# Ledger of designs, part 56: peptides against a protein of PDB entry 3HUF

Target 1, 320 residues: chain A of PDB entry 3HUF
Amino acid sequence: MWIIEAEGDILKGKSRILFPGTYIVGRNVSDDSSHIQVISKSISKRHARFTILTPSEKDYFTGGPCEFEVKDLDTKFGTKVNEKVVGQNGDSYKEKDLKIQLGKCPFTINAYWRSMCIQFDNPEMLSQWASNLNLLGIPTGLRDSDATTHFVMNRQAGSSITVGTMYAFLKKTVIIDDSYLQYLSTVKESVIEDASLMPDALECFKNIIKNNDQFPSSPEDCINSLEGFSCAMLNTSSESHHLLELLGLRISTFMSLGDIDKELISKTDFVVLNNAVYDSEKISFPEGIFCLTIEQLWKIIIERNSRELISKEIERLKYA

## One batch from the design tools (peptide; aimed at target 1 K76 K104)

Design b2_p24_4 (made by RFdiffusion4)
Pose (drawn by RFdiffusion4):
Structure b2_p24_4 (pose): chain A 301 residues (1-255, 262-274, 288-320), chain P 24 residues (1-24)
Amino acid sequence: MWIIEAEGDILKGKSRILFPGTYIVGRNVSDDSSHIQVISKSISKRHARFTILTPSEKDYFTGGPCEFEVKDLDTKFGTKVNEKVVGQNGDSYKEKDLKIQLGKCPFTINAYWRSMCIQFDNPEMLSQWASNLNLLGIPTGLRDSDATTHFVMNRQAGSSITVGTMYAFLKKTVIIDDSYLQYLSTVKESVIEDASLMPDALECFKNIIKNNDQFPSSPEDCINSLEGFSCAMLNTSSESHHLLELLGLRISTFMKELISKTDFVVLNGIFCLTIEQLWKIIIERNSRELISKEIERLKYA
Amino acid sequence: EEEEEEKEDEEIIEEEEELEEELE
């Protein structure tokens, strides 16, 4: 999401989260859902228009920002963005850091993008919530992405968690649920400061894993719990390979050395396991000679 | 009126430059 703040007291010492839409910025304008007051001698009463475009699907994968556009409103002293004078017809920016000078004001409005891309575990969930989050400047998607910062698990309806959830937990993604999304549906009309929505997501994540037999205490205890073991799988997607790597496994991808060297086969007279079955063991027992002893029992037998 | 407005704009520029020098 986009945030603005400034040195001096030109934004009254406050920061602000800017959603997709249009803002009028100027000396004689009141701070509301569509105006930003910036007080300085050289800033025109209505000085600039900031337009933030809604996110594209590609931004969910790249981590790129919503397009930020600035128009100078035929002002006395002009508008610059990163030291470039804003021409008529305005300019658009896709960088993550923008220094915006209004008039001759010695203090710049500093706009920066905070990473936030939300992955859903369920297509019906994505379709229900995507438009809401896109209007806040939050890209969403279903497939794996390296720019994902949060993962929405399905309602844990007294049932096993999905591989997408296990993977998000291991790569240290913040796991959230419907209750946090309901909080996000509250905030479009609001004028709130930098980092206002982020801590609640971490609180939601910390509460989810508490007293939960689908999760261990931390991603740290799960990571490299199966070191010294090896495995094999058919056409392993880079995500499943990375998931198994995070468990400390050695992996051999296939399209007398696939059988005796390899301890077990991970799926989607050889011994086979699903990742769902492997997660049950990855939690269960205690030590390295216990939590990886049940997996060593399933191999000999 | 036009000469008064130009003088007011010059005074605003000088005040903003003095404030920028104090920040250095």

Design b2_p24_4_s1 (made by RFdiffusion4, then SolubleMPNN; from b2_p24_4, 14 letters changed)
Fold by OpenDDE base, seed 1:
Structure b2_p24_4_s1 (fold): chain B 320 residues (1-320), chain A 24 residues (1-24)
Amino acid sequence: as target 1 above (320 residues)
Amino acid sequence: SAAEEKEKLEEIEKEMEEEKEKLK
């Protein structure tokens, strides 16, 4: 989200969140959803227009800011952004830090981008929340992104956590739920004058972990926990591959169960399958190899003695 | 009027100098 603050008292010592929309900036406006009052006599009554665009699809993948447009309102002394005079038709900015000078005012408005990108595990939840979150200037999507800061856990009562949730946890992404999204949707009016009123997602995350036994105490307990082991997986999802890499596994990929030959078996400690393949092909598994689902692997990894547990399962199948 | 604009400009310039002195 965009946050503005200013030197001196020209913004009354307040930090303000700027959501997507249009703002008239000047000395003789009242602070509201479309106006920013700036207290300096060197500033025109109506000095500039700020326009913040909604997030683009590209912004979700890059963590880039919502486009920030500045237009001078035909003032005598103009407007500058990063020491450059704003053009007559306005200029658009994609920099994460903007120093905005209104006229000759010695104090600048500092705009900075706080990155927040929310990944959804469930398409239906994305469809429900994306519009509201985009109106907050928050990029949203389904696919993995290096810019992802938050991950929405799909709450299915009594089900195992998804691969997406496992991977988000190991990436140290802040896991959130629908309760946090509901709170974000209501906060828009209250945070106009005080950016500190934004809800702490870390509190939500701590509560999720504390109340769900499917999470280890820390991602560090799982990262590289299976170093030295080798696995094979179907070339199905990038998230599954990256999850197994974060566990420290050497990974071989195959396209079908029929591609699992004696050579692959000799170099592989176990085969990781998705639930659909595991359930459908369980009868056709090659002899002498340990096959498990990612969810079954996760149940082993969250235990303190994960290396001993996985070794015992590998040995059991070599002697069966 | 052009005179009122000039007076207003001089007032703005004076206040800006006072604001700069507060930053020192």
Scores: peptide ipSAE 0.039, ipTM 0.605, DockQ to the pose 0.656
OpenDDE base, seeds 2, 3, 4, 5: peptide ipSAE 0.000, 0.033, 0.046, 0.024; ipTM 0.260, 0.587, 0.712, 0.540; seed 4 fails the geometry check

Design b2_p24_4_s2 (made by RFdiffusion4, then SolubleMPNN; from b2_p24_4, 10 letters changed)
Fold by OpenDDE base, seed 1:
Structure b2_p24_4_s2 (fold): chain B 320 residues (1-320), chain A 24 residues (1-24)
Amino acid sequence: as target 1 above (320 residues)
Amino acid sequence: KEEEEKKKLEEIEKEMEEEKEKLE
């Protein structure tokens, strides 16, 4: 999201979130969804137009800002951004920090980008929320991104958390739910006056962890918890692979259960399967190897004695 | 620094008020 603040009292000492949209900036405008009042005699009644574009798909992957357009409204002393005079037709900016000088005003409006990128666990929720979140200047997507700051878990009643949720948690992404998104939708008007009124996702996240026994207390409890163990998995999901890597596992990949030979069994402590393969192929599992789903593995990992639990299961099958 | 900027603002505000009075 774009946030503006200003030196001196020209913004009344307040910070404001600028959502995608168009704003008339000047001395003689009233603060609303389309106007930014700036209090200085050095500023024209209507001085500049700010236009913030909705997030691009690229912005989701890079955590880059929504494009910020500035146009001078034919003022006597013009407008500058980062000490450069704005062109007659306006200029567009993708820098994360903008110092906007209106006319001869000695105090600048400082615009800065606060990165917020929301990953969704499922396409249905993305379809439901993406438009609204994009109108807040929040990039959204389904795919893992290094720019992802928040993850919306799928609320399936009575189901295990998804691999995406597990991975998001271990990546230290702030996990949120639909309740937080609903809350975000209500604050849009209030943040015009004070950007600090933006709801803190960390509170939502803390509540999710506290109220859901499927989460450990911290990602650190799980990261490298299985260091020294080796697993094999189907080469299906990059997220699953990355999840297992974060657990500290040595990972071998295979294309089919038929590729699990005696050599692989000798070097592998257990095989990780997705639910579909586990359920369909459980009758054809290789003898002498522990096979489990990622969800079953996760249930072990969240336990304090995860290493002991896994060791016992491995031993049980070696001597069976 | 802030006090110098305030003084500059006051000077600019005064100049603009004087320019406004000349245009009226």
Scores: peptide ipSAE 0.035, ipTM 0.666, DockQ to the pose 0.053
OpenDDE base, seeds 2, 3, 4, 5: peptide ipSAE 0.000, 0.031, 0.000, 0.025; ipTM 0.206, 0.651, 0.265, 0.479

Design b2_p24_4_s3 (made by RFdiffusion4, then SolubleMPNN; from b2_p24_4, 12 letters changed)
Fold by OpenDDE base, seed 3:
Structure b2_p24_4_s3 (fold): chain B 320 residues (1-320), chain A 24 residues (1-24)
Amino acid sequence: as target 1 above (320 residues)
Amino acid sequence: SKEKEEKELKEIEKEMEEEKKKLE
């Protein structure tokens, strides 16, 4: 999201979130959803127009800012952005930091981009929330992204957490739920005058972790917890691979269960399978190797003695 | 100067508060 601040009292000492939309900036406007009052004798009654675009699909993957357009409203002394005079037709900016000088005012409006990208675990929730979140200047998507800052967990009562949720937790993404999304949808008007009124996602995250026994106390409890063990997995999902890497596992990939030969068994402590393959192929599992699902592995990893538990299961099957 | 502008801003804020009180 774009946040504006200014030196001196020209913004009344307050920070403001700018959502996608158009804003008239000047001395003789009242703060609302489409106006930004700036208090200075050096600023015109109506000085500039700011236009913030909705996020692009690219912005979800890059964490880049919503495009910021500035137009001078034919003022005597013009408008500058990053010490450059704004052109007559306006200019568009994709920089994360903008120093906006209105006329000869010695104080600048500082606009900065706070990255917020929300990943969804399921397409149904994305379909429900994407439009509203995009109108807040928040990129949304389903796929993993290095720019992802927040992850929406589905609150299906009694379901195990998904691989996506596990991975989001381990990569230190803030896990949120539908309650936080509802709060985001309601604060649009209140944050106009004070950006500090933006709901804290960390409180939501703490509550999710506290109330769900499927999470460890911290990602650090699981990161590299299986260092020194080796696994094999089907080359199916990059997310599952990245999850296993964060556990400190040495990973081998195979294309079919038939590729699990004596050589692979000799180098591998256990095989990780998806639920569909695990359930369909139970009868065809190679003897002498421990096969489990990611969900079964997760249940072991969240235990304090995870290394001992895995070692016991490996030993049990090697000598069976 | 920044100091002159800060004084002018305080004067404008005071004028705006006085205007707001006249509208109440």
Scores: peptide ipSAE 0.027, ipTM 0.462, DockQ to the pose 0.040
OpenDDE base, seeds 1, 2, 4, 5: peptide ipSAE 0.026, 0.025, 0.000, 0.025; ipTM 0.464, 0.506, 0.269, 0.503; seed 4 fails the geometry check

Design b2_p24_4_s4 (made by RFdiffusion4, then SolubleMPNN; from b2_p24_4, 10 letters changed)
Fold by OpenDDE base, seed 1:
Structure b2_p24_4_s4 (fold): chain B 320 residues (1-320), chain A 24 residues (1-24)
Amino acid sequence: as target 1 above (320 residues)
Amino acid sequence: SEEEEKKKLEEIEKEEEKKKEELK
């Protein structure tokens, strides 16, 4: 999201979130959803127009800002952005930091991008929320991105957390839920006066972890917890692979259970399967190897004695 | 403050005047 602040109290000492939209900036405008009052005698009554575009798909992957357009409203002394005079037709900016000088005002408006990129685990939830979140200047998507800051967990009562949720947690992404999104949708008008009124996702995240026994206390409890163990997995998803890597596992990939030969078994402590393969092929598992799902592995990994638990299961099957 | 704005404006104007004198 774009946040503006200013030197010399020209914004009344307050910060403001700028959502996608158009703003008239000047001395003789009243702060609202489309106007930014700037208190300076050196600023025109109506000085500039700011236009913030909705996030692009690229912004979701890069964590880049919504495009920021500045137009001078034919003022005597013009408008500058990053010490460069704004062109007559306006200019567009993709820099994360903008110093906006209005006329001869010695105090700048500082616009800075606070990155917030929300990944969704569920396409239906994305479809429900994406438009509203994009109107907040928040990029959204389904795919894993290094720019993701938040992950929306789907509340399915009585179900295990998804691999996506597990991976997001281990990546130290802030996990949020629909309740946070609902809360976020209510603050749009309140943050006009004070950007600090933006709800903190960390509180929601802490509450999710605290109240859900499917999460460890921290990602650090699980990261590299299985260092020294080796697994084989079906090449199904990049997220599953990355999850197992974050556990510190040495990973071998196979295309089918039939590819699990005696050599692979000799080098592998256990096999990780997806639920569909596990349920359909449990009768045909290779002899002498421990096979489990990612969800079953997760149930072990969240325990404090995860290494001992896995070792016991491996031993049990070697001697069976 | 309005007083700080006025002082900074006066400083900027003085610097712009000096630059104009150096360019003459």
Scores: peptide ipSAE 0.029, ipTM 0.559, DockQ to the pose 0.071
OpenDDE base, seeds 2, 3, 4, 5: peptide ipSAE 0.028, 0.024, 0.000, 0.027; ipTM 0.482, 0.472, 0.238, 0.484

Design b2_p24_5_s2 (made by RFdiffusion4, then SolubleMPNN; its pose is not in this set)
Fold by OpenDDE base, seed 1:
Structure b2_p24_5_s2 (fold): chain B 320 residues (1-320), chain A 24 residues (1-24)
Amino acid sequence: as target 1 above (320 residues)
Amino acid sequence: EEEEKKKEEEEKELEEEAEKEFEE
């Protein structure tokens, strides 16, 4: 989201979130959803227009800012951004930091981008929330992104957490739920006056972790917890592969259960399968190898003695 | 048109006053 602050109390010592939209900036405007009052004698009554675009798909992957357009409103002294005069037709900016000078005002408006990118675990939740979140200047998507800061957990009552949720957690992404999104929807007006009123997702995250026994206390409890073990998996989702890598596993990939030969069995401690393959192929599992689902693996790795538990299961099947 | 012109004149006066306060 874009946040503006200013020197010399020209913004009354307040920070403000600028959501996607158009703002008239000047001395003789009232602060609202479309106006930014700037208190300086050197600033025109209506000095500039700021236009913030909605996030692009690129912004979701890069954590880049919403495009920021500045137009001078034909003022005597013009407008500058980063020491450059704004062109007559306005200019557009993709820099994360903008120093905006209105006329001859000795104090600048500082606009900075606070990155927030929300990944969703399912398309239905994305479809419900994407428009509203984009109107907050928050990029949204389904795919894994290095720019992802928050992850919306799919609330399925009584189900195991998804691989996406597991991976997001291990990546140290802030896990949130629909309750946080609902909360975000209520604060849009209040943050006009004070950007500090933006709700902190960390409280929601802490509550999710505390109240859900499917999470360890921290990602660090699971990261590299299975270092030294080797697994084989079907060449499925990249997310599942990355999850297993974060556990410290050596990973071999195969295309079908039929590719699990004696050589692979000799080098592999266990096979990781998705639920569909596990349920359908359970009768055809190779002898002498431990097969489990990612969800079953997760239930083991969240335990403090995960290494001992895995070792016992491996031993049980080697001697069976 | 008259209200815009009046706003432009008031804006110009205020810009000229501001120019004096910051050049002193």
Scores: peptide ipSAE 0.034, ipTM 0.526, DockQ to the pose 0.141
OpenDDE base, seeds 2, 3, 4, 5: peptide ipSAE 0.029, 0.028, 0.032, 0.026; ipTM 0.555, 0.553, 0.521, 0.561

Design b2_p24_6_s1 (made by RFdiffusion4, then SolubleMPNN; its pose is not in this set)
Fold by OpenDDE base, seed 2:
Structure b2_p24_6_s1 (fold): chain B 320 residues (1-320), chain A 24 residues (1-24)
Amino acid sequence: as target 1 above (320 residues)
Amino acid sequence: DEEEKKKEEEEVKKEKEKREEELK
């Protein structure tokens, strides 16, 4: 999201979030969803127009800012952005930091980009929330991205957490739920005057972990916890592969259970399967190898003695 | 035009000085 602050109290000492939309900036406007009052004798009654575009699809993957357009409203002394005079037709900016000078005002408006990108685990929830979040200047998507800051967990009572949720947790992404999204939808008007009224996602995340026994106390309890072990996995998802990498595993991939030969078994401590393959093929598992699901592996890795538990299961099958 | 320009520069200077004093 874009946040503006200003030197010399020209914004009344307040930080303001600029959501996607158009703002008239000047001395003789009242603060609302479409106006920014700037208190200076050196600023025109109506001085500039700011236009913030909605997030692009690219912004979800890069964490880049919503495009920021500035137009001077035919003022005597013009408008400058990053010491450059704004052109007659207006100029567009993709820099994360903008110093905006209105006329001869000795104080600048400082605009900075706060990165917030929300990943969804479920396409139905994305469809429900994407429009509202995009109108807040928040990029949204389903795919894994290095720019993601938040992950929406779907709360189904009595279900195990998904692989996406497990991976988001280990990546140190802030896990949020529908209650946080509901709260975000209500703050749009209140944060016009005070950007500090933006809800704290870390409090939501702490409450999720505290109330769900399927989470360890921290990602650090699981990261590299299986260092030195080797696994084989069915080539199904990038998230599953990245999850196993974060556990410190050496990973081999295979396309079918028939590709698990004596050579692969000799180099592998255990095989990770999806639920569908595990349930259908459990009668025909190759001899001398420990097979488990990602969800079964997760239940082991959240235990304090995870390495000992896995070692005992591997040993039982080597001597059987 | 030169007198108006000087007057505006003095107003800008006075506004800056006043705000720098209010921030102390």
Scores: peptide ipSAE 0.030, ipTM 0.604, DockQ to the pose 0.051
OpenDDE base, seeds 1, 3, 4, 5: peptide ipSAE 0.028, 0.029, 0.029, 0.030; ipTM 0.607, 0.601, 0.614, 0.628

Design b2_p24_6_s3 (made by RFdiffusion4, then SolubleMPNN; its pose is not in this set)
Fold by OpenDDE base, seed 4:
Structure b2_p24_6_s3 (fold): chain B 320 residues (1-320), chain A 24 residues (1-24)
Amino acid sequence: as target 1 above (320 residues)
Amino acid sequence: EKEEKEKEEKEIKEEQEKRKKELE
């Protein structure tokens, strides 16, 4: 989201979130959802127009800012952004930091981008929330991204958490739910005068983790917990691969269960499968190797003695 | 127009002097 603050009390000492939309900026406007009052005698009654665009798909992957357009409203002394005069037709900016000078005002408006990118685990929830979140200047998507800051947990009552949720947790992404999204959607007007009134997602996250026994106390409890073990996985999911890497596993990939030969078995402690392959191929598992799902692995990893549990399961199947 | 311009120029100078004092 774009946040503005200013020097010399020209914004009354307040920080403001600029959601996607159009703002008239000037001395003789009243603060509302489409106007920004700036208190300076050096500033025109109506000085500039700011236009914040909705996020692009690229912004979800890069964590880049919503495009910021500035137009001077035919003022005597013009408008500058980053010491450059705004062109007659207006200019667009994708920099994360903008120093905006209105006329001869010696105090600048500082605009800065606070990155917030929300990944969804469920396409139906994305479809439900994407429009509202985009109107807050929040990029949204389904695919893994290094720019993601928040992850919407798919809540199915009585189901195991998804691989996406497991990976989001280990990546230290803030896990949120529909209750947070609902709250976030309602605060748009309350943050006009004070950007600090933005709801804290960390409280939502703490509550999710506290109330769900499928989470360890911290990602650090799981990161590198299986260091020294080797696994093989079907080359199907990047998130699954990255999850296993974060556990400290040495990973071999295979394309089919038929690729699991005696050599692979000799160097691999266990095979990780998705649920569909596990259920369909259960009868055809190679002898002498421990096969499990990611969800079964997760149930072991969240235990304090995960290394001992894995070792016991490997031994049990090696001698069966 | 001339008086309004002189007033604006004075007000701009006062703001510039204020900013200078805040940076010192």
Scores: peptide ipSAE 0.125, ipTM 0.773, DockQ to the pose 0.069
OpenDDE base, seeds 1, 2, 3, 5: peptide ipSAE 0.117, 0.118, 0.122, 0.109; ipTM 0.760, 0.762, 0.763, 0.756

Design b2_p24_6_s4 (made by RFdiffusion4, then SolubleMPNN; its pose is not in this set)
Fold by OpenDDE base, seed 1:
Structure b2_p24_6_s4 (fold): chain B 320 residues (1-320), chain A 24 residues (1-24)
Amino acid sequence: as target 1 above (320 residues)
Amino acid sequence: EKEKKEKEEEEVKKEQEKRKKELA
């Protein structure tokens, strides 16, 4: 999200979130959803127009800012951004930091981008929330991105957490739920005056972990916990692969269960399957190898003695 | 430049005080 602050108390010592939209900036405007009051005699009554665009798809992957447009409103001394005079038709900026000088005011408005990118585990939830979150200047998507800061878990009562949720946890994203999204929807008015009133997602995350036995205490409890073990997996999802890598596993990939030969079995401690393949093909599993789902693996991984548990299970099947 | 900042800071402070009185 874009946040503005200013030197010399020209913004009344407050920071403000700028959501996507258009703002008239000047000395003789009242702070609201479309106006930013600046307190200086050196600033025109109506000095500039700021326009913040909604996030692009690219912004979701890069964590880049919503485009920031600045137009001078035909003022005597103009407007500068990063020491450059704003052009007559206005200029657009994609820099994460903007120093905005209004006229001859010796104090600048500092606009900075605080990255918040929300990944969704479920396309239906994305469809429900994306518009509202984009109107907050928050990029949203389904696909994994290195720019993701938050992850919305799918709340299915009585189901195991998804691979996406597992991976989001291990890569140290802040896991959130619909309750946090609902809370975000209420803050739009309150943050006009004080950007610090933005809800902390870390509290939501702590509550999710505390109240859900499917999470370990920390990602560090699971990262490299299976170092030295080898697995084979069906080449189905990048997220599953990355999850297993974060566990410290050596990974071999195969295209079908028929590709699991004696050579692969000799090099592999266990085979990781998705639920659909596990349920459909359980009768055709290769002899002498431990096959499990990612969800079954996760249940082992969250235990303090995960290495011992998996070793016992491997041994049990070697001697069966 | 320093004197201009100090003068503008004083003017900002006066305008803040004026608004505080208008809101009271």
Scores: peptide ipSAE 0.024, ipTM 0.548, DockQ to the pose 0.030
OpenDDE base, seeds 2, 3, 4, 5: peptide ipSAE 0.000, 0.021, 0.021, 0.022; ipTM 0.308, 0.515, 0.518, 0.523; seed 2 fails the geometry check

Design b2_p24_7 (made by RFdiffusion4)
Pose (drawn by RFdiffusion4):
Structure b2_p24_7 (pose): chain A 301 residues (1-255, 262-274, 288-320), chain P 24 residues (1-24)
Amino acid sequence: MWIIEAEGDILKGKSRILFPGTYIVGRNVSDDSSHIQVISKSISKRHARFTILTPSEKDYFTGGPCEFEVKDLDTKFGTKVNEKVVGQNGDSYKEKDLKIQLGKCPFTINAYWRSMCIQFDNPEMLSQWASNLNLLGIPTGLRDSDATTHFVMNRQAGSSITVGTMYAFLKKTVIIDDSYLQYLSTVKESVIEDASLMPDALECFKNIIKNNDQFPSSPEDCINSLEGFSCAMLNTSSESHHLLELLGLRISTFMKELISKTDFVVLNGIFCLTIEQLWKIIIERNSRELISKEIERLKYA
Amino acid sequence: EEELEELHEELEELEMELAELEEE
């Protein structure tokens, strides 16, 4: 999401989260959902228009920002963005840091993008919530992405968690649920400061894993719990390979050395396991000679 | 800190005057 703040007291010492839409910025304008007051001698009463475009699907994967546009409103002293004078017809920016000078104001409005891309575990959940989050400047998607910061698990309806959830937990993604999304549906009309929505997501995550037999205490205890072991799988996607790597496994991808060297086969007279079955063991027992003893029992037998 | 704020106000006034002279 986009945030602005400034040095001096030109934004009254406050920061602000800017959602997709348009803002009029100027000396004689009141701070509301569509106006930003910036007080300085050289800033025109109505000085600049900031237009933030809604996100594209590609930004969910790249982590790129919503397009930020600035128009100078035929002002006395002009507008610059990153030291470039804003021409008529305005300019658009896809960088993550923007220094915006209004008139001859010695203090710049500093706009910066905070990473926030939300992965859903369920297509019906994505379709229900996507437009809401996109209007806040939050890209969403279903497939794996390296720019994901949060993962929305399905309602844990007294049932096992999905591989997408296990993977998000291991790569240290913040796991959230419907209750946090309900909070996000509150905030479009609001004028709130930098980092206003982020801590609640961490609180939601910390509460989810508490008293939960689908999760251990931390991603740290799960990572490299199966070191010394090896495995094999058919056409392993880079995500499942990375998931198994995070468990400390050695992996051999296939399209007398696939059988005796390899301790077990991970799926989607050899011994086979699903990742769902492997997660049950990855939690269960205690030590390295216990939590990886039940897996060593399933191999010999 | 107060002297720095005053200097910033003076700087903004001088830059406005310079811009007006350049326009003229």

